# Peptides against a protein of PDB entry 3C2G: the designs that were tried, part 149

Target 1, 209 residues: chain A of PDB entry 3C2G
Amino acid sequence: IRTFDLLGLLLHDSDAIDGFVRSDGVGAITTVVQYPNNDLIRAGCKLLLQVSDAKALAKTPLENILPFLLRLIEIHPDDEVIYSGTGFLSNVVAHKQHVKDIAIRSNAIFLLHTIISKYPRLDELTDAPKRNRVCEIICNCLRTLNNFLMMWIPTPNGETKTAGPNEKQQVCKFIEIDILKKLMSCLSCEGMDTPGLLELRSTILRSFI

## One batch from the design tools (peptide; made by RFdiffusion4, then SolubleMPNN)

Design b2_p27_8_s4 (from b2_p27_8, 15 letters changed)
Fold by OpenDDE base, seed 3:
Structure b2_p27_8_s4 (fold): chain B 209 residues (1-209), chain A 27 residues (1-27)
Amino acid sequence: as target 1 above (209 residues)
Amino acid sequence: SLADQIQAALEHLERLRRRLLEEELRR
């Protein structure tokens, strides 16, 4: 725990973060958080989030790391872990087709749906800190989903990958009324990326047209 | 230096990693 806190303080610039990532820092964190200690897992996932935008991640093999993180989020009912993990996922898949493929093969789409499904509607949350955290989690999930869906949208100049039948079915679950209501409830939260939610809506619509 | 502190923390993390891997292999 103290080591993660220390690293979080030291990794305050992009060069330090890239240096950490190049030194297999992400792999080291993911190994340490295999220990069943909630505080350790929280601290490790928070540090993962902190380094999740590192340029060096494009050169880091994530084939073992990403499935592990997805499983951790699946089995660990902790908002802070889920927040950090979904934030990491959202950032790490951005602009990285190979990472998106790893995540999708690791059942990430279904996991995102499961996460959103487990949380109540934001209008049912009276505690502002809890509501904000849940909103952030949902937004991380949606941003990640948007990044996946964008792979399957035809571009004017290129061959687009087609989603497999399973992926299509999993994506269809996000248009369920209960999910849509939760997504819409995020628009009422302060500090929310409303443009991002509207972009996702547009992307979803384009994926089904 | 900041670099030395980062390196020390990384080395500590790696020691913890190795220990946990060894413990997992013993189970």
Scores: peptide ipSAE 0.133, ipTM 0.701, DockQ to the pose 0.062
Fold by OpenDDE base, seed 5:
Structure b2_p27_8_s4 (fold): chain B 209 residues (1-209), chain A 27 residues (1-27)
Amino acid sequence: as target 1 above (209 residues)
Amino acid sequence: SLADQIQAALEHLERLRRRLLEEELRR
């Protein structure tokens, strides 16, 4: 725990973060958080989020890291772990096709649906800190989903990947009435990334219709 | 230096990582 807190204070500049990532710092964190201590897991995931936009992650093998993190956020009820984990996921998949493929193979699309399904509507949350954290989690999930769906949108000069039947089925779960009602309730709440949600809608339409 | 502190913290994590891996192999 103390080491994660110290690293969190030291890793603020891009060069330091990249240096840490090149030294397998992400692998080190993910190994340490396998120890069943909630405070350790929370601190480790927070540090992962802090380094999640590192350029060096494009050259880091994530085949063992991403499935582990996805499993961690699946089984852990802690909003702070889910926030950090979904934040890491949303950043690490951005602009990295290989990482998107690993996440999708690890059932990330369905997991994002599960996370959104777990939380009540934002208008039902009276505690402002809790509501804000849930909003951020949902935004992380939606941003990640958008990044996945963009893979299947035709580019003017590129071969378009086609979503497989399994991926289509996983995406169809986001069109369920209860999910849509929840997402619509989020649009009426302060702090929601409304542009991000609208971008996701546009991406869905372009990918599947 | 800041770099030395980062390196020291990273080395500490790697020591923890190795210990945890060794403990898992003993179970």
Scores: peptide ipSAE 0.054, ipTM 0.638, DockQ to the pose 0.061
Fold by OpenDDE base, seed 2:
Structure b2_p27_8_s4 (fold): chain B 209 residues (1-209), chain A 27 residues (1-27)
Amino acid sequence: as target 1 above (209 residues)
Amino acid sequence: SLADQIQAALEHLERLRRRLLEEELRR
């Protein structure tokens, strides 16, 4: 725990973060958080989130890391772990086709749906900190989904990957009325990445045209 | 230096990682 706190204090510089990632820091965190300690898991996932936008992640093998993280956020009821984990996921899949493929093969689309489904509507949450955290989690899930969907949108000059039938079916779950209501509730949340949510809406629409 | 502190923290994580891997191999 103290080590994660220390690293969190030290890894504010992009070069330091990138150096940490190049040194297999993500793998180190992922291994350490296998220890059944909630505080350790929280601290480790928080640090993962902090380094999740590192350029060095493009060169980091994530085949073992990403499935583990997905499992961790699947089984953990802790909002802080889910927040950090979904945040990491959303950042790490960005602009990285191979990472998206790993995540999708690891049932990430279904997991994102499960996470969103688990949380109540934001209007049902009276505690503002809890509401904000839940909103952030949902937005992390949606940003991740957007990143997946974007792979299947034709580009003028590129070979577009086609979503498999299972992926299409899983994506269709996000247009269920209950999910859509939760998405709409996020748009009403102050401080949210409204542009990102609007982008997702556009991407969803384009995926079904 | 900041670099030395980061390195020390990384080395500590690696020690923890190794310990956990050793425990897993014993199961």
Scores: peptide ipSAE 0.282, ipTM 0.808, DockQ to the pose 0.062
Fold by OpenDDE base, seed 4:
Structure b2_p27_8_s4 (fold): chain B 209 residues (1-209), chain A 27 residues (1-27)
Amino acid sequence: as target 1 above (209 residues)
Amino acid sequence: SLADQIQAALEHLERLRRRLLEEELRR
């Protein structure tokens, strides 16, 4: 825990973060958080989130890391772990087709739906900190979904992957009214990436038209 | 073992911490 906290303080710039990632810091964290200690898991996932946008991740093998993190998010009920983990996922898949493929193969789409489905409507949450955290989690999930959906939208260059039938079926669950309501509820939260959520809405619509 | 892996990872993180700290002190 102390090591993670200290690393979090030291990893305050992009160069330090990239250096950490190049030194297999993400692998090291994921190994450490295999220990069943909630505080350790929280601290490790928080640190993962902090380094999740590192450019060095484009050169980091994530085949063993990403499935582990997805499983951790799946089994851990802690909002802080889910927040950090979904945040990591959303960042790490960005602009990295290979990582998107790993995530999808690791049942990420289904997991994202499961996470969103587990949380109540934001308007039902009276506790503002809890509501904000839940909103952030949902936004992380939706941002990740957007990154996946964008792979299957025709580009002007005509090079588009087609979603598999299972992937399409899993994506179809996100047009459920409850999911759409949660998406819309996130737009009302302060400090949220409203443009990103609007982009997702557009992407969802384009994916089903 | 998992315990061995954790220990190795902690040692690795500690080495990374030291390196990062040394780099920060040189800035």
Scores: peptide ipSAE 0.134, ipTM 0.610, DockQ to the pose 0.928

## One batch from the design tools (peptide; made by RFdiffusion4, then SolubleMPNN)

Design b2_p28_1_s1 (from b2_p28_1, 16 letters changed)
Fold by OpenDDE base, seed 4:
Structure b2_p28_1_s1 (fold): chain B 209 residues (1-209), chain A 28 residues (1-28)
Amino acid sequence: as target 1 above (209 residues)
Amino acid sequence: SSRLREAAEEQDKDFDEVVEKAKKAEEE
């Protein structure tokens, strides 16, 4: 815990973050968070989030890291772990086709659906800190999902990948009535990525059904 | 799928109402 907190304090500079990542810092974190200590897992995931925008991550193989992180999020129903993990995921998949493919193959779409589905409606959360954290998690999920969907949207240049049947089915789950009601409840929440929510729905309706 | 499209279209009115309410709340 204290070690990751110390690292977090040191990693405020982009060059320091890049240095850490180049030194296999992400691999080191993933090794440490394998120990069954919730505080260690929280601290490690938070540190992952802090380095998730590092330029050096483009040179870091994520084939072993992403599946592990996704599994960690799946088995640890901790809001802080989920927040940090989904934040990491959303950042690392941005503008990186290869990373998106790794995440999708690791069942990320389904996991994101599970994450959104497990939380109550935001309008039912009276505790502001909890509501805000859940809102942030949902925003991370939406950003990640939209990043995935972008791979399958026809570009003006005519190059489009086609979503596989499984991916298409998983994407279509986000327009089912129960999850839609939940997502709609987010529209009234301050800090919600409303454009991202609208984009998700629009893209699914236009391209996936 | 056609069924999903029909279901989505049926929900669009409700969705649009929520979106418009959210936009108004941001403008106030």
Scores: peptide ipSAE 0.029, ipTM 0.661, DockQ to the pose 0.026
Fold by OpenDDE base, seed 5:
Structure b2_p28_1_s1 (fold): chain B 209 residues (1-209), chain A 28 residues (1-28)
Amino acid sequence: as target 1 above (209 residues)
Amino acid sequence: SSRLREAAEEQDKDFDEVVEKAKKAEEE
């Protein structure tokens, strides 16, 4: 626990972060958080988030890390774990097709839907810290989803991939009335990624229906 | 933020129409 906190305090320099990642720091964290200690899991996931934008991650194999993290988020109903985990996910999938593919194969789209669906409406959350944290989680989910969807959107200079039937089905879950009501409730949150929300919906409407 | 909300509300109407059409198509 204290070790991860200490590392988090030390890793403010980009070169230091890259050095940590090059030394398999991400693998070390994932090994440690396998122990059934909630405080350790929280601290480890927070540290993962802190290093999630490191340039050195482009050279780090994530085939074992991402499935593990996704499972961790799935089984731990902890806002801090979910925040850190979805934050990590959103950062590591950005502009990296290979990483997106790993996440999608690991049922990430469905998991993100589950996360959003399980939280109360934001307008029903009276506790401001909790509301803000949930808002941030949803923003992480939206960013990740939009990053996934862009793989299947034709670009003028890009290879057009076709979403498989399972992926299409998972994406289409985000047009169900219950999830839409939930997402609409997010518009009341000051910190909400409203452009990202609109992008998600527009993309689904244009390309997946 | 207000303009984005208004835009979202307009998009929601369109979205609802598309969703309903998609549901009907799946049920047929």
Scores: peptide ipSAE 0.025, ipTM 0.508, DockQ to the pose 0.040; fails the geometry check
Fold by OpenDDE base, seed 2:
Structure b2_p28_1_s1 (fold): chain B 209 residues (1-209), chain A 28 residues (1-28)
Amino acid sequence: as target 1 above (209 residues)
Amino acid sequence: SSRLREAAEEQDKDFDEVVEKAKKAEEE
C-alpha cells in the first residue's frame, strides 16, 4: 500500500512514468493486485490509472493485463477500483486499435454496460463525493465506448472494420429503454460528459440500428 | 432494430429537454 503511494508521489514526471512502464511496472502492479487485499487492489489500480497515458504503454503488451483488469473490475464492487480501472481502460484504448480489440474480445462492452446499469441514477445520489465518483466512472465508460465505436465508423479515406454480430448486439444494449433512462438521468449532472453521451447515442442510432 | 429505434425516438423529446436544461444551467 505505502509502496504504491510512494510510487504515485514519485510518478508526477512523465519521464519517471515512462521509466516505470518500461521497467514492467504495469506487470508488477498486476501481479501484486492478484492478492485478495482490497487496499492493495485500490492502490494498485490507482497507480495503473496514473500511468495509463504513458507513451511507453504503446510498447507494452496488454494481452494479459487487460483481461485481468477487466475481470478485477467485474468482481470487485469498489468505486475506487472501478474508477481507476475504467480510467485505465479508457486511456489505453484511445487511438490503439489492437488494444481496443483485446478489450472487446475480453467482453469490455458488456462489462461497461453492467457497470453503468448497476450504479444508481446520479440524480438520486445526494452524497456529492459519491455522485462525483459515479459520474467520473460513467464518463470513463462513455469515453471507452466511444473509442470502441470509432473502430466501426467509416472514415472518408479508408475501409472501416465492421462490427461483428455480438459486438453490434452489445452496443445496441446501450439504447435500450432502461439503460437509456439511466443515461438520460446523467445529462443534467455537473461534470457529466454530455457530448460523449450524445455521441454514443448518435453513433449507435446511425451505425448500429 | 426497429424496436430500438422506436424506443430511442420516444425518448428523444426527453433527451432534448434534459440537454437544454443542462445547457441553461451551465450558462447561469
Scores: peptide ipSAE 0.050, ipTM 0.674, DockQ to the pose 0.026; fails the geometry check
Fold by OpenDDE base, seed 1:
Structure b2_p28_1_s1 (fold): chain B 209 residues (1-209), chain A 28 residues (1-28)
Amino acid sequence: as target 1 above (209 residues)
Amino acid sequence: SSRLREAAEEQDKDFDEVVEKAKKAEEE
């Protein structure tokens, strides 16, 4: 626990972060968070988030890391773990087709739907810190989803991957009425990614139904 | 699918209303 806090305090510059990542720091964190200690898991996931935009991650194999992290988020009903984990996911999939493929094969689309679905409507959350954290989690999910959908949007150059039938079905779940009501409740939240929500809906309606 | 599109079009009325309300609240 204290070690991760110390690392988080020391990793302020990009070179130090890149050095940590090149030294298999992400693998080290994922090894440590396999222990059933909630404080350790929170601290480890927070550190993952802090290094998730490191340039060195482009050279780091994520085939073993992403499935593990996704499973961790699935089984831990902890807002801080989910926040950090979805933040990490959203950063590492950005502009990296191979990382998107790993996440999608690891059932990330379904998991993101589950994450959004488990929270109450934001208008039902009276505790401001809790409401804001849930809003941030949903923003991370939206950013990740939009990044996934970009893989299947036809480009002028005609080389687009087609979404598989399972992926298409999972994507279409995000325009169902129950999840839309949940997402709409976020529009009043300060810091909500309203453009991202509109983009998600528009993309699904245009290309997936 | 046609069914999903019809359902989405019905939802769009409610969606647009909510979005417009949110925009007005941000302008205040």
Scores: peptide ipSAE 0.038, ipTM 0.671, DockQ to the pose 0.025

Design b2_p28_1_s2 (from b2_p28_1, 17 letters changed)
Fold by OpenDDE base, seed 1:
Structure b2_p28_1_s2 (fold): chain B 209 residues (1-209), chain A 28 residues (1-28)
Amino acid sequence: as target 1 above (209 residues)
Amino acid sequence: SSRLQEAARKADEDFDAVVEAARKAAAA
């Protein structure tokens, strides 16, 4: 834990973060979080989130790292791990087609739905810190979904891919009433990326109309 | 920069130590 604190201090700017990533820092973290120590797992995932927007990630092979992280957040019942992991996922797939493909092949769409489905509606959470954390998790999931959906929607300024039948089926789960209610509840949370959520809403509507 | 390279090296060493500690703990 003290090691992660020190690393956090060293990673104080974008250049330091890029240097860490180029030195396979993400791989090192994923190695550390394979051990059954909850504090270590939390600290490691938090550090992943801190470096998740690094430019150097565009040149980092994530074929082994990303599937492992997805499995970790699938099986680990910890809001802090889920928050950090979904945050990492949402950032790392942004503007990176190759990373999106890895995530999708690793069943990320289904996982995102599973995560959102397992949390209660925000209006049912009376504890403000818990409610805010759950809101952030759902937003991370939805932002990731938006990044996937944008690949399949025709836009004037881009090439459109076609989603496979399995992906289409999985995406259809996000128009379920319970999922839509949770999306709507996130729009009511203070401090959330409201523009991003509105963009996702628009993207979802365009995907199914 | 030399500073960043040294920081990266130190990070690797620290991670190796953490991994080793975690491995020992998992084996116990």
Scores: peptide ipSAE 0.027, ipTM 0.572, DockQ to the pose 0.014
Fold by OpenDDE base, seed 3:
Structure b2_p28_1_s2 (fold): chain B 209 residues (1-209), chain A 28 residues (1-28)
Amino acid sequence: as target 1 above (209 residues)
Amino acid sequence: SSRLQEAARKADEDFDAVVEAARKAAAA
């Protein structure tokens, strides 16, 4: 735990973060968080989130790391772990087709739906910090979904990757009224990127037209 | 006790690996 705290203090700039990632820092963290210690898992996932936008991740093999993290998020009930993990996922898949493919093969779409579904409606959460954290988690999930959907949007070059039948079926679950209501409820949360959420909503809706 | 000691040793080694990764990053 102290090591993660120290690392978090050292990783203040993009160069330090990139250097850490190049030195297999993500692999090291994922090894450490395999121990059944909740504080360690929380600290490790938080650190993963901090390095999740590193340029070096584009060259980092994630075939073993990403499935492990997805499983960790699936089984761990801690909102902080889920927040950090979904945040990591949303950032790491951005602009990286290979990573998107790994995530999808690792049942990420279904997991995202499961995560959103397990939380109550935001209007039922009276505690503002809890409500905001849940909103952030939902936003991370939806942003990740948006990154997946963008793969299946036709590009001007005519080559469109088509979603498989299973992926299509899983994506269809996100147009359920409950999911849409949760998305809309996020727009009322303080400190949220309202324009970003609206863009995401539009992309999701367009993907089903 | 031996299993706990082995787990502790392994945990320490894993932490050392993280520290070493950080040192390499700082030296880069």
Scores: peptide ipSAE 0.025, ipTM 0.405, DockQ to the pose 0.014
Fold by OpenDDE base, seed 2:
Formats: structure tokens, sequence, C-alpha cells
Structure b2_p28_1_s2 (fold): chain B 209 residues (1-209), chain A 28 residues (1-28)
């Protein structure tokens, strides 16, 4: 635990982070968080989040890492783990088609829906820190979903991939009224990416309607 | 239990791997 915190302090610049990632730092973290220690898992996921925007991740084989992380988020009830994990996911899939494909094959879309469904509406949360964390988690999920959907938006004169029927079905779950209400409730929270939410809405409409 | 001890040992080794990765990053 302390080791991860210390490592986080050492990895304070982009070059150091990239170096860490190039040295299979992400793989090393994911190995460590396989042990049944909640504090360790929290610390490891936090560190993953800290390095999640590293350029070197584009060259990292995430085929073994990403499915594991998704499973970890799925089975671990800890908000901090979910926050860090979804944050990592949202960053790592950004602008990386191959990573998006891995995530989607690993049932990431459904997982995102599950995560959002798990949490109450923000207006039902009286504890401000908890409410803010839940908002951040939902935002991470939305950002990730948006990143997926952008692959399927037709661009003028551009070659675009078409979402498969399974992906479309999974995406359709996000237009459920309860999900939409939860998403809208995030707009009242500090730190909500309102432009991102609007972009997601636009992306859904453009991709599937 | 011997299993717990082995798990602890492996965890320690894996931590060392993380530290080593960080050292490599710092040396680069």
Amino acid sequence: as target 1 above (209 residues)
Amino acid sequence: SSRLQEAARKADEDFDAVVEAARKAAAA
C-alpha cells in the first residue's frame, strides 16, 4: 500500500509515467492487485488511474490487463476501486481503437451499465463525498461509453465501423429512463463533464437513430 | 497456513516487480 503511494509520488511527470509503463508497470500493478487485499487493490487501482493517460499505453499489450481490470471492477464493491478502474478504462480506451475492441469484447459496455445501475440517484445521497465519488464514477462510465460510440459515428467521406447487434443492444440499455435520470442528476454535481454528457447524447443519436 | 505464507511471499515478489519498474523508469 505504502509502496503504491510512494510510487505515485515518484511518477509525477509524464516522462516518468511513460517510463514506468514501458517497463511493464501496468502489468506489474495488475499482478499485485490479484491478491485478496482490499487496501492493496485500492492502492493499485489508484496508481493505474494515475498512469492511465500515458502515451506508452498505446504500445502496451492490454489484452491480458484490461479484461482483468474489468473483472475486478465487476466483482469489487469498493467505490474507490470502481472510480479508479473506470477512470483508467476511460483514459486507456481514448483514441485507441484496439483497446476499445478489447474492452468491448470483454463486455465493458454491459459492465458500465451495471455500474451505473448499481448506484442510487445522486439526489438520494446525503453524504457529499459519497455523492461526488458516485458522480465521478458515472462520468467515467459516460466518457468510456462515448469513446466506444464514437467509433460508430458516420463521418462524411470517412470509413466507419458498424456496431454489431450485441453492442447496439447493450448501448440501448443506456437510454432506459432510470439510467437517464441518474445521468441527468450528475449535471448538478461539481466536476460533472456536462459537455461530455451532451456529446454522449449526440453520439447515441447519431449512431443508432 | 502454508498457503497464506506462499501468497504473502508472492505478493512481496510482485511488489518488488512494481518497484523495479519504477526504478527502470527513473533511470531512463
Scores: peptide ipSAE 0.299, ipTM 0.830, DockQ to the pose 0.014
Fold by OpenDDE base, seed 4:
Structure b2_p28_1_s2 (fold): chain B 209 residues (1-209), chain A 28 residues (1-28)
Amino acid sequence: as target 1 above (209 residues)
Amino acid sequence: SSRLQEAARKADEDFDAVVEAARKAAAA
């Protein structure tokens, strides 16, 4: 645990982060968080989040890492784990089609929906830190979803990937009124990427037009 | 910067510690 904390302190520079990632740091963390220690899992996921935007991740095989992380997020009720994990997911899938594919095959879309569905409405959360964390989690989920949906939106040249029937069904769940309300609630959260959420809304709408 | 290099070095060392910790945990 202390090692992860120390790593977090040291991995504050992009070059250091890239070095860590190139040395299979993500794999190492993933190995560590497989142990039944919640504190370790939390620390490891936090570190994953910290390195999740590393350029070196583009060269890192994630076929074994990502499904595992998704499973961690699925089974852990810990907001910090979910926050870190969904944050990692959102960053790692960005601009990486192959990673998106891995995530989707690992039922990420459904998981995102499940996560959002499990949390109460933000207005029902009176504790500000909790509310903010939940908002961040939902935002991470929605950002990830946006990254997925963008795959299936026709480009100006008319080219597009087609979502499978299962993916389509899973995506349809995000236009449920409760999910949309949670999306909208995030727009009211201070410090959130409002432009990004608005983009997501647009993407969602376009996905169903 | 020299500070960045030192941080990177330390990160590498700590990475090894993480790996070792993982190995120990796997053996337990």
Scores: peptide ipSAE 0.056, ipTM 0.591, DockQ to the pose 0.015

